Peptides against a protein of PDB entry 1LOE. Designs and how they scored, part 2

Target 1, 181 residues: chain A of PDB entry 1LOE
Amino acid sequence: TETTSFSITKFGPDQQNLIFQGDGYTTKERLTLTKAVRNTVGRALYSSPIHIWDSKTGNVANFVTSFTFVIDAPNSYNVADGFTFFIAPVDTKPQTGGGYLGVFNSKDYDKTSQTVAVEFDTFYNTAWDPSNGDRHIGIDVNSIKSINTKSWKLQNGKEANVVIAFNAATNVLTVSLTYPN
Target 2, 181 residues: chain A of PDB entry 1LOE as posed
Amino acid sequence: TETTSFSITKFGPDQQNLIFQGDGYTTKERLTLTKAVRNTVGRALYSSPIHIWDSKTGNVANFVTSFTFVIDAPNSYNVADGFTFFIAPVDTKPQTGGGYLGVFNSKDYDKTSQTVAVEFDTFYNTAWDPSNGDRHIGIDVNSIKSINTKSWALQNGKEANVVIAFNAATNVLTVSLTYPN

## One batch from the design tools (peptide; made by RFdiffusion4, then SolubleMPNN)

Design b2_p13_2_s3
Fold by OpenDDE base, seed 4:
Structure b2_p13_2_s3 (fold): chain B 181 residues (1-181), chain A 13 residues (1-13)
Amino acid sequence: as target 1 above (181 residues)
Amino acid sequence: EYKRIGFSATRSV
């Protein structure tokens, strides 16, 4: 059994195990993905590739990841566009901004994307988001249009604790989010 | 097959 694990509790100015993309950077021991301006896209990748699928055996890896994120918007009633955890090809680059969260380019299924994401979507895009208009958590597979969503109440400026787990045997991805404080 | 994991965010407002 092959196992890969890592943990980053504090982000330094020279974080060698991260690949920063777009406007992503570190400050005050925090990873900051967006600048405090409009029309910004920021990403950070863990530098080491993850072996999630074995082409010879067909085996898919299980994984569990946990992280804490903060969305701190000047206006809690108008927040765009969101935050995303994603798994993508090793050479992945920032994709379309705005409602595409820098991860996707289409609301249509695009297998060439080879990207799975868990979105924490703060802005309602009428073209693909759930019609209730709620901020939501979504599971995205090769499309910004989520295969499943659940309403999520943003606590502006508060730390959200997230756990994402994938069970290969059941092919089930689970997401939990809590605001402990 | 290898992948990279990451975080992304966008701001448009």
Scores: peptide ipSAE 0.767, ipTM 0.969, DockQ to the pose 0.931
Fold by OpenDDE base, seed 2:
Structure b2_p13_2_s3 (fold): chain B 181 residues (1-181), chain A 13 residues (1-13)
Amino acid sequence: as target 1 above (181 residues)
Amino acid sequence: EYKRIGFSATRSV
């Protein structure tokens, strides 16, 4: 059964700077988002909100984040839907599971979602995913249907290094993924 | 305006 683990820094069993939702939890130094069971949604939020927009100046914040994730998918016929980095309203709760990755509820653009996500999608949903059926990285804005995608070859059980950067001046979000080992 | 960042993963089957 596919599982997804994640690390930015060293996690502990008493990780006070995280808000766990659904089946998300920490063990050792890893954040685990999925359990080896069906119909799971696991989320973890940074407890401290980020000031993304200044109401006085109208300025939008730049940001850069990096993390490492591992997907264990020993069986190609028994894969999870994927995992996602997202930015959402402070009171965000788990959304639709499965192909919606617990982050969205529609393939149609819904501005009320107020959510931007970078998906690492391991399951092909014919209704919205790229027609080639590849596992892919996607940038999602208020919809599970990505505004841009790129094929990604999953290396089972190996650590992927991800860097996500947002340039507010250009309104460009950049995603990089590498397998250094 | 404030947001929260996070991670999410799902499994249906």
Scores: peptide ipSAE 0.698, ipTM 0.956, DockQ to the pose 0.662
Fold by OpenDDE base, seed 3:
Structure b2_p13_2_s3 (fold): chain B 181 residues (1-181), chain A 13 residues (1-13)
Amino acid sequence: as target 1 above (181 residues)
Amino acid sequence: EYKRIGFSATRSV
């Protein structure tokens, strides 16, 4: 069985294994995706393509990824949209539609996007987000309208630990988020 | 099939 793994513990100014798009950049050893201004998109892709599906055998890869993030959002009225971990075609480009987290461009299912995302959504969009208005984690398949969501209590400025795992045999994606401190 | 993984964020307003 083929296995691909990588780890980035500190982000440097010349991170050659990342493709930066939009306003994405590194500072203070962190990957920073958004600036504190309106109408911004920031993305960073791992430069090496990942073998997700084997056309010869039909096998789909399992994967486990972990990361930490910090969101500074002391109030709900002055907040960005959130961010995603996503898997997309190798030539994926940032999307500029508001509320689509730079990944999607419609609330309607679009199989041509071939994109799966785990969203950490801090902005309530009435057209597609859960009606309770809670900040939430969502699983997005070819649409910003999540196929499943879970309310998430954001701790302002605190590091969150995330683990995302995909089991190809069961076709189940699991997401866990904890605040260890 | 190959894909790329990454992170994306926006601030719309």
Scores: peptide ipSAE 0.740, ipTM 0.964, DockQ to the pose 0.832
Fold by OpenDDE base, seed 1:
Structure b2_p13_2_s3 (fold): chain B 181 residues (1-181), chain A 13 residues (1-13)
Amino acid sequence: as target 1 above (181 residues)
Amino acid sequence: EYKRIGFSATRSV
């Protein structure tokens, strides 16, 4: 019935529709989440809250989001820890860094997190990641331990095109990633 | 219920 949409094709130094957290910032019209240093966490939230479900009817919103991201690591064989798209409470703050991607604090299901994420995980954490050790796309619900994963081959420094779609009627989340260039 | 969407990344190496 009602649709909310937005698009950001260029990022400015005073991007008022983003809430920057941690080391997130904009430079040269690009959103940059991590600084060029070790042990950094960066996030950026869209400033406007999203009406995700109707408390009266119980209806959950469908959504489609598309974006392009680049992971540019000095060493293609040593890349940690990853990038994620997430949906969280409006007052969300950066969470645990490293393998928790700044979004979660536990591998155990924690309903108080109220957070769903699609991770693009470049680093194998033996405690929760798929045992094959592949870099992967994961769907995370209230835990850094994904409910489902798909192997993904990182092309370092290349633009990845991502589409994430959620169908509320079927309760199916789809994720696609391509390297067109 | 309202949520915020966002992006996050970490770098450890």
Scores: peptide ipSAE 0.767, ipTM 0.969, DockQ to the pose 0.925

Design b2_p13_3_s1
Fold by OpenDDE base, seed 1:
Structure b2_p13_3_s1 (fold): chain B 181 residues (1-181), chain A 13 residues (1-13)
Amino acid sequence: as target 1 above (181 residues)
Amino acid sequence: GNMRIGFSATRTV
């Protein structure tokens, strides 16, 4: 058993510990996932593989991650599609864009995806999102259709602080989001 | 197994 940790507070133009995919890039010491154009997908992976679970035994490691993100849309009333934290196989590539957030390809459970995500979803997709139409935080396991969701009010252009923790003993994943300012 | 963590975002508007 080994403990792995990392922290990135400022992003450089040549960030060696990140794998950029799609339209992801760095500018002004910030990681920018999308460009100011329609129909873009951007991703960034931590380059070092992480041993999070054992596929044979099913054992999962405890983990805590924290980050800050900003969604800055030209029109706060029309924002699509969202931002996602995810864990996926080492050879993962960008998946379907739009409402699939570049992470999934189906609303049906697909165990071959081997992907877990926490979505910060700004756009209502009738086929799988909560019927109230609220922007929401969701926990996604092998599907874009969340196993659990919570309404979230986007503050456009403001920094959101996120903490995600997993307790392997209880099999409980917790997500918290705050706007400190 | 070994996995990678990351961030993803999409924009359509």
Scores: peptide ipSAE 0.736, ipTM 0.964, DockQ to the pose 0.820
Fold by OpenDDE base, seed 4:
Structure b2_p13_3_s1 (fold): chain B 181 residues (1-181), chain A 13 residues (1-13)
Amino acid sequence: as target 1 above (181 residues)
Amino acid sequence: GNMRIGFSATRTV
């Protein structure tokens, strides 16, 4: 099988293998997606396209990704809106902010989005989020309304380790999150 | 097809 892999351990001021969008930037060897202001949207894309979908056969490649993220909010009880890992068309641009996480524009299924995301959602949006109001991890396919969710407790300012894996044979996407410290 | 992976975040508060 053909395998493509990459790793970024730390982020520099001239991170040429990233495409920064919105308010995304690097500072202190960290990729920072949002500015310390209200109503900010930031994204960063890996510059090299990946081949995960075969247009001829419709087959999707297996993939595994791991990363660490930090949400550092001034008030741990009032945090909005969240963080996402996503896969989108190469020409993807920031979408609706706020509860749409800069990734989607609708709670209705929109196949033209061609976007899959794993959301780490810190804010309860009544219109589409799980009714229990919990912060949650969600799997989003062409919609901000997750196809599956699981409650998640934010540890403010702490590093969360995430592993996301997709098994094409079973069509199963798995997500794990741990706070090792 | 060709896709890109990325990260996104929003902040409203």
Scores: peptide ipSAE 0.740, ipTM 0.964, DockQ to the pose 0.850; fails the geometry check
Fold by OpenDDE base, seed 2:
Structure b2_p13_3_s1 (fold): chain B 181 residues (1-181), chain A 13 residues (1-13)
Amino acid sequence: as target 1 above (181 residues)
Amino acid sequence: GNMRIGFSATRTV
């Protein structure tokens, strides 16, 4: 089988293998997606297309990805929407609809978007988020309305380790999050 | 077809 792999441990000022969209940028070896301002969208795409989904056959490749993130959210009432790890068509563009995390544009299922996201959602949107109002991890398929969610207790300013794995044979996507420190 | 992976975040309010 063919394998594609990459790793970015430190984000440089001229990260040529990333396509920055919106307000996304690198600073101090970190990818920064949002600033503490209203109505901002920040994205970063791996520049090389990846053969994850065969649009002709519908086949999906196995994949495993890991990353570390930090969210600074000193209070719950003045918080950003969260962020996603997402997979989308190569011509994907940032979406500006509020609460859609820059990836989707509707709570309605739209198979034509061909977009899958794992959301780390820090803002409660009553129209589609779990009614308990918890910060949560969600799996989003062609809609901001997650097909599955799990409550997640954010540790402010601490590094979280995430592993996302997809098994094509079982059609199971697994998300794990830990705070090692 | 090929896809792209990435990260995306927003702040609405």
Scores: peptide ipSAE 0.720, ipTM 0.961, DockQ to the pose 0.759
Fold by OpenDDE base, seed 3:
Structure b2_p13_3_s1 (fold): chain B 181 residues (1-181), chain A 13 residues (1-13)
Amino acid sequence: as target 1 above (181 residues)
Amino acid sequence: GNMRIGFSATRTV
């Protein structure tokens, strides 16, 4: 068996191993996905393709990823849509439909999307988000309508640590989020 | 086959 791994501890101004899409860019050693303006989409992809699903054998790889993020959202009336960690085909392009986090384009399940995302959703969309209106973590498979969600209490401006793991044997994706400080 | 991983965010309003 083989293992592929990489780590980016800080982001530079000329990060050659990232593909920036939309308004995504790096500043102050951080990856910044959105500007504080309306109608923006920002994405960044790791430039090297990842062998996750073997089309010949049907086998799916295990993976573990971790990252730290900060969201500045002092109130619910002036907030962006949130962000996702996602896995998509190599030719994936940013999606411009509002509320779809730049990843999807429909609340309907579409297997041809071949996209899985973990969303950290800070904006309530009545048409597909949990009815309680809570900010939430969601697992999205080929649709912005999450297959599972969990309420998440955003700590404004604080660093959150995330770990996402997929166990191919059990077909279970786990997400953990902590505020260590 | 091969996929890409990444991050994505939007601001609509």
Scores: peptide ipSAE 0.710, ipTM 0.960, DockQ to the pose 0.800

Design b2_p13_3_s2
Fold by OpenDDE base, seed 2:
Structure b2_p13_3_s2 (fold): chain B 181 residues (1-181), chain A 13 residues (1-13)
Amino acid sequence: as target 1 above (181 residues)
Amino acid sequence: GYMRIGFSATRTI
């Protein structure tokens, strides 16, 4: 079985294998997606397209990805929207609509977006987020309105470890988040 | 089929 893999442990100033969009950039060996300013979007794409399904058979690949992130959000009022790990068409562009995390442009299901995202959502949008108002992890398929969510207690400024796995045979996406420290 | 993977974040307010 063919496998594609890559790893970036430290993000450098000349990160040639990333495509930066919007306000995304690298600093202090970290990928920084957003600044503490209003109406900002930042994205970074892995430069090489990923072969995720076989055009002849239609079979979709399994995948596993892991990453570490830090969110600084000391309060829930003055807080950014959160971030996503996402998969989108090769020519994907940042979306500027508020609350859509830079990857969607509607709460309505739109199959033409061809975008799947795992959201780590820190801002409560009454129009589509879980009514309990909790910060949450969500699985988003062609819409910012998650197909499934789970409450997530953010540890401010702490490193979180994330593992996302997709099982093509079962069509199940799993997300795990831990704070190891 | 080919796709791109990445990270995205926004701040609205």
Scores: peptide ipSAE 0.769, ipTM 0.970, DockQ to the pose 0.829
Fold by OpenDDE base, seed 3:
Structure b2_p13_3_s2 (fold): chain B 181 residues (1-181), chain A 13 residues (1-13)
Amino acid sequence: as target 1 above (181 residues)
Amino acid sequence: GYMRIGFSATRTI
């Protein structure tokens, strides 16, 4: 069996194992993806490609990832779009289309995107987001239009713990989010 | 195949 693992507990000013794209940067040991200005995209990729499936056998890897994030968004009137954890082709580049979280470029399903994302969406886009308008977690496969969503109540400025697990045998992706006390 | 993982965020307005 083959296993690849890594952890980044503190993000330094010269984080060489990350590829920064757009306006992504590190400050105060945190990865910061967006600036408080309009029309920005920020991304950070782990520099080493990940062996997701075996080209010879077709077997897909299991994985577990965990991270902590903070969003400052006290209201929905002046808020960014949210963020994603995503998996994409090695040569992935930031996308600038509005509301697509820097990952996708269409609400239409596009196999050629080869991108899977878990979104933490703080902006309601009527064209593709759940009609209730709630902030939500979504699973996105080759489209910003999530294949599944769940309402999530953002606790402004609080640390959220996320665990994402994929079971290749069952083809089930599990997402959990908690605000620990 | 190989892929890259990461985080992405945008602000439109």
Scores: peptide ipSAE 0.760, ipTM 0.969, DockQ to the pose 0.820
Fold by OpenDDE base, seed 4:
Structure b2_p13_3_s2 (fold): chain B 181 residues (1-181), chain A 13 residues (1-13)
Amino acid sequence: as target 1 above (181 residues)
Amino acid sequence: GYMRIGFSATRTI
């Protein structure tokens, strides 16, 4: 089958294959999504559109994505709001900030969003987050209210390795996160 | 259909 792949190990000051949105930028060879201030929203898109599904058959592609992220907060016990990997329409722009993670605008299912996200949510929003109040990984489909969640323990300032895989045959999305160091 | 992948983050505190 046809396969498309890309990899970015280090992020340069002239990263032409990224579209920076909001406060997103690169520094010290790292993609930085937020500024060191309150009320910031930042995003970065891979510039090349990805062929996700066949327009004729509707069949969705299999995919595997891996990345490393760091959340480095001044106070490890009070962190908001989180980080997310997402897939969205080609012309996607930053959405609502705060607990909506810059990706969604509603806790209600909104098919017009056409957005799927894997959230790494550090802040408990009573209106839609799991009632246990844990930081969590969530799978979001057209809503900030996750269709599934799992508790996640943030290691402040540490690199988390993530693998996200989608099996089109089974329609199953898997997410793994490890702190190797 | 084509879409874009990306990362997003927010900070409020």
Scores: peptide ipSAE 0.783, ipTM 0.972, DockQ to the pose 0.879
Fold by OpenDDE base, seed 1:
Structure b2_p13_3_s2 (fold): chain B 181 residues (1-181), chain A 13 residues (1-13)
Amino acid sequence: as target 1 above (181 residues)
Amino acid sequence: GYMRIGFSATRTI
């Protein structure tokens, strides 16, 4: 059984194991995805590709990832657009901004995307988001329109602890978010 | 198959 793991607790100014895209950068030991301007898109990829499935057997890997994120919005009642953890093709580049979170280009299922994401969506897009208008966690497969969502209350400026786990045997992805502080 | 993991964010306002 092959196992791959990594951790980054502090982000340096020259983080060699990250590929920065768009406005993503590091400052004061923090990975910062967006700049303090309107209409910004930023991404950061772990530089080493990960072995997700065995091409011969088709077996998909189990995985667990944990991270802490902070959203610092000037106005907690008007926040756009959100934050995303994603898995995409090795040569992935920033996609459509705004409500597409820089990860997708369509609300319709597009298998050519080959992208799975967990979104932490702060802005209601009437064309695809849950009708209750709640900020939410969503699981996105080849579309910005989530296959499943759960309401989430943003605590602006506070650290959120996230755990994402995938069980290959059951094909179930689980997401948990807590505000410990 | 190999893929990359990452984070993304957008800010409109």
Scores: peptide ipSAE 0.779, ipTM 0.971, DockQ to the pose 0.902

Design b2_p13_3_s3
Fold by OpenDDE base, seed 2:
Structure b2_p13_3_s3 (fold): chain B 181 residues (1-181), chain A 13 residues (1-13)
Amino acid sequence: as target 1 above (181 residues)
Amino acid sequence: GYKRIGFSATRTV
């Protein structure tokens, strides 16, 4: 079975294997997606396209990805929208619609977006987020309105470890988040 | 088929 893998432990100023979009950039060995300003979107794509589907066999690839993130959100009132790990068409462009995390442009299901995202959502959007208002992890398929969510207690400024795995045989995506410290 | 993977974040307000 063919496998593609990569690892970036420290993000440098000349990160050639990333495509930066919007306000995304690297600083202090971290990928920084958003600034503390209103109406901003920042993205970074791995430069190499990923072969996820074999046209000859119809097989969809399994994948496992892991990453560490930090969110600074000391209060829930003055808070950014959150961020996503996403998989999108090769020519994907940042989306500027508010609350769509830079990935989607509607709460309606749109198969033509061909985009899957795991959201780490820190802002309650009454129109589509879980009614309990909790910060949450969501799985988004072609819509910002998650197909499944789970409440997540953000530890402000702490490093969270995330593992995302997709099992093609079962069509199940799993997400785990831990604060190791 | 091919896709790109990445990270995205926004701040609206």
Scores: peptide ipSAE 0.753, ipTM 0.968, DockQ to the pose 0.833
Fold by OpenDDE base, seed 4:
Structure b2_p13_3_s3 (fold): chain B 181 residues (1-181), chain A 13 residues (1-13)
Amino acid sequence: as target 1 above (181 residues)
Amino acid sequence: GYKRIGFSATRTV
């Protein structure tokens, strides 16, 4: 089958294969999504569109994505709002900030969003997050209210390794997160 | 159909 792949190990000051949105930028060879201020939203898109859905056959592509992220908060006990990997329409723009993670605008299912996200949510929003109040990983389909969640313990300032895989045949999305160091 | 993949983050505290 046809395969498309890319890898970015270090982020440069002239990263032409990224589309920066909001407060997203690169510094010290790292992609930085938020500024060191309150009420910031930042995003970065891979510039090349990805063929995920075949309109003729209805087939959805399999994919595997891996990345490393760091959340470095001044206070490990008060962190908001989180980080997310997402797949969205080609012309996607930053959405609602705060607990909506810049990706969604509603806790209700909104098919017009056409967006799937894996959230790493550091802040408990009573209106839609799991009632246990834990920081969590969530799978979001057209809504900030996750279709599935799992508790996640943030290690402040540490690199988390993530692997996200989708099996089109089974329609199963898997997410793994480890702190190797 | 085509999509774009990306990362997003917000900070409010």
Scores: peptide ipSAE 0.761, ipTM 0.969, DockQ to the pose 0.904
Fold by OpenDDE base, seed 1:
Structure b2_p13_3_s3 (fold): chain B 181 residues (1-181), chain A 13 residues (1-13)
Amino acid sequence: as target 1 above (181 residues)
Amino acid sequence: GYKRIGFSATRTV
């Protein structure tokens, strides 16, 4: 059994194990994905590709990832568009901005995307988001339209603790978010 | 197969 793990507790100004895309950068030991301007898209990839499935056996890897994130919006009642953890092809580049979170290009299922994401969506897009208008956590498979969602109350400027786990045997992805502080 | 993991965010307001 092969196991791969990594951790980054502090982000340096020259973080060699990250690939920065769009407006992503590091400052004061923090990874910052968006600049303090309108219409910005930022991404950061872990530089080492991960082996998620074995082409010979068909076995898919289990994984657990944990991280903290902060959304700092000038106005807590007007926040767009959100934050995303994603798994994508090795050569992935920023996709459509805005409500597509820089990860997808379609609300319809597009297998060519080969992308799975967990979205923390702060903005209601009537074309694909849950009709209740709640900010939400979503699981996205090859589409910005989530296959499942759960309401989430943003605490602006506060650190959220996230755990994402995938069980290959059951094909179940679980997401938890807490505000400990 | 191999993939890359990462974070993404957008700001429009």
Scores: peptide ipSAE 0.761, ipTM 0.969, DockQ to the pose 0.917
Fold by OpenDDE base, seed 3:
Structure b2_p13_3_s3 (fold): chain B 181 residues (1-181), chain A 13 residues (1-13)
Amino acid sequence: as target 1 above (181 residues)
Amino acid sequence: GYKRIGFSATRTV
């Protein structure tokens, strides 16, 4: 059994194990994905490719990832689109289509994307988001149109703890979000 | 089968 793990507690100005794309950067020991301006895309990839499946056995890897995030959204009328944790092909590049969170380029299912994302969506897009208009967590498979969503009450400026786990044996992806404080 | 993991965010309006 092969196991790989890593952790980043503080993000430095020269974080060599990250690939920054678009407007993504580090400041004050935090990873910052967006600027406070319109039409921005920011991404950061872990530089080392992850071995997702074994070509000999066909077995898919289990994984667990955890992270903490803060969103500052003082009002609902001037808010960014949200962000994702995503898994994509090694040569993945930022996508600039509005509302697609920099990961996808269509609300239609596109198997060639080979991308899975967990979205933390703060902007209501009428064409594909849940009709209740709630901020939500979504699981996205090859499309910005989530296969499953759950309403999420954003606590402005508060640290949220996220755990994302995938069980290959059951093919179940689990997302947990808590505000411990 | 290798992939990269990461974070992505946008601000449209």
Scores: peptide ipSAE 0.743, ipTM 0.966, DockQ to the pose 0.830

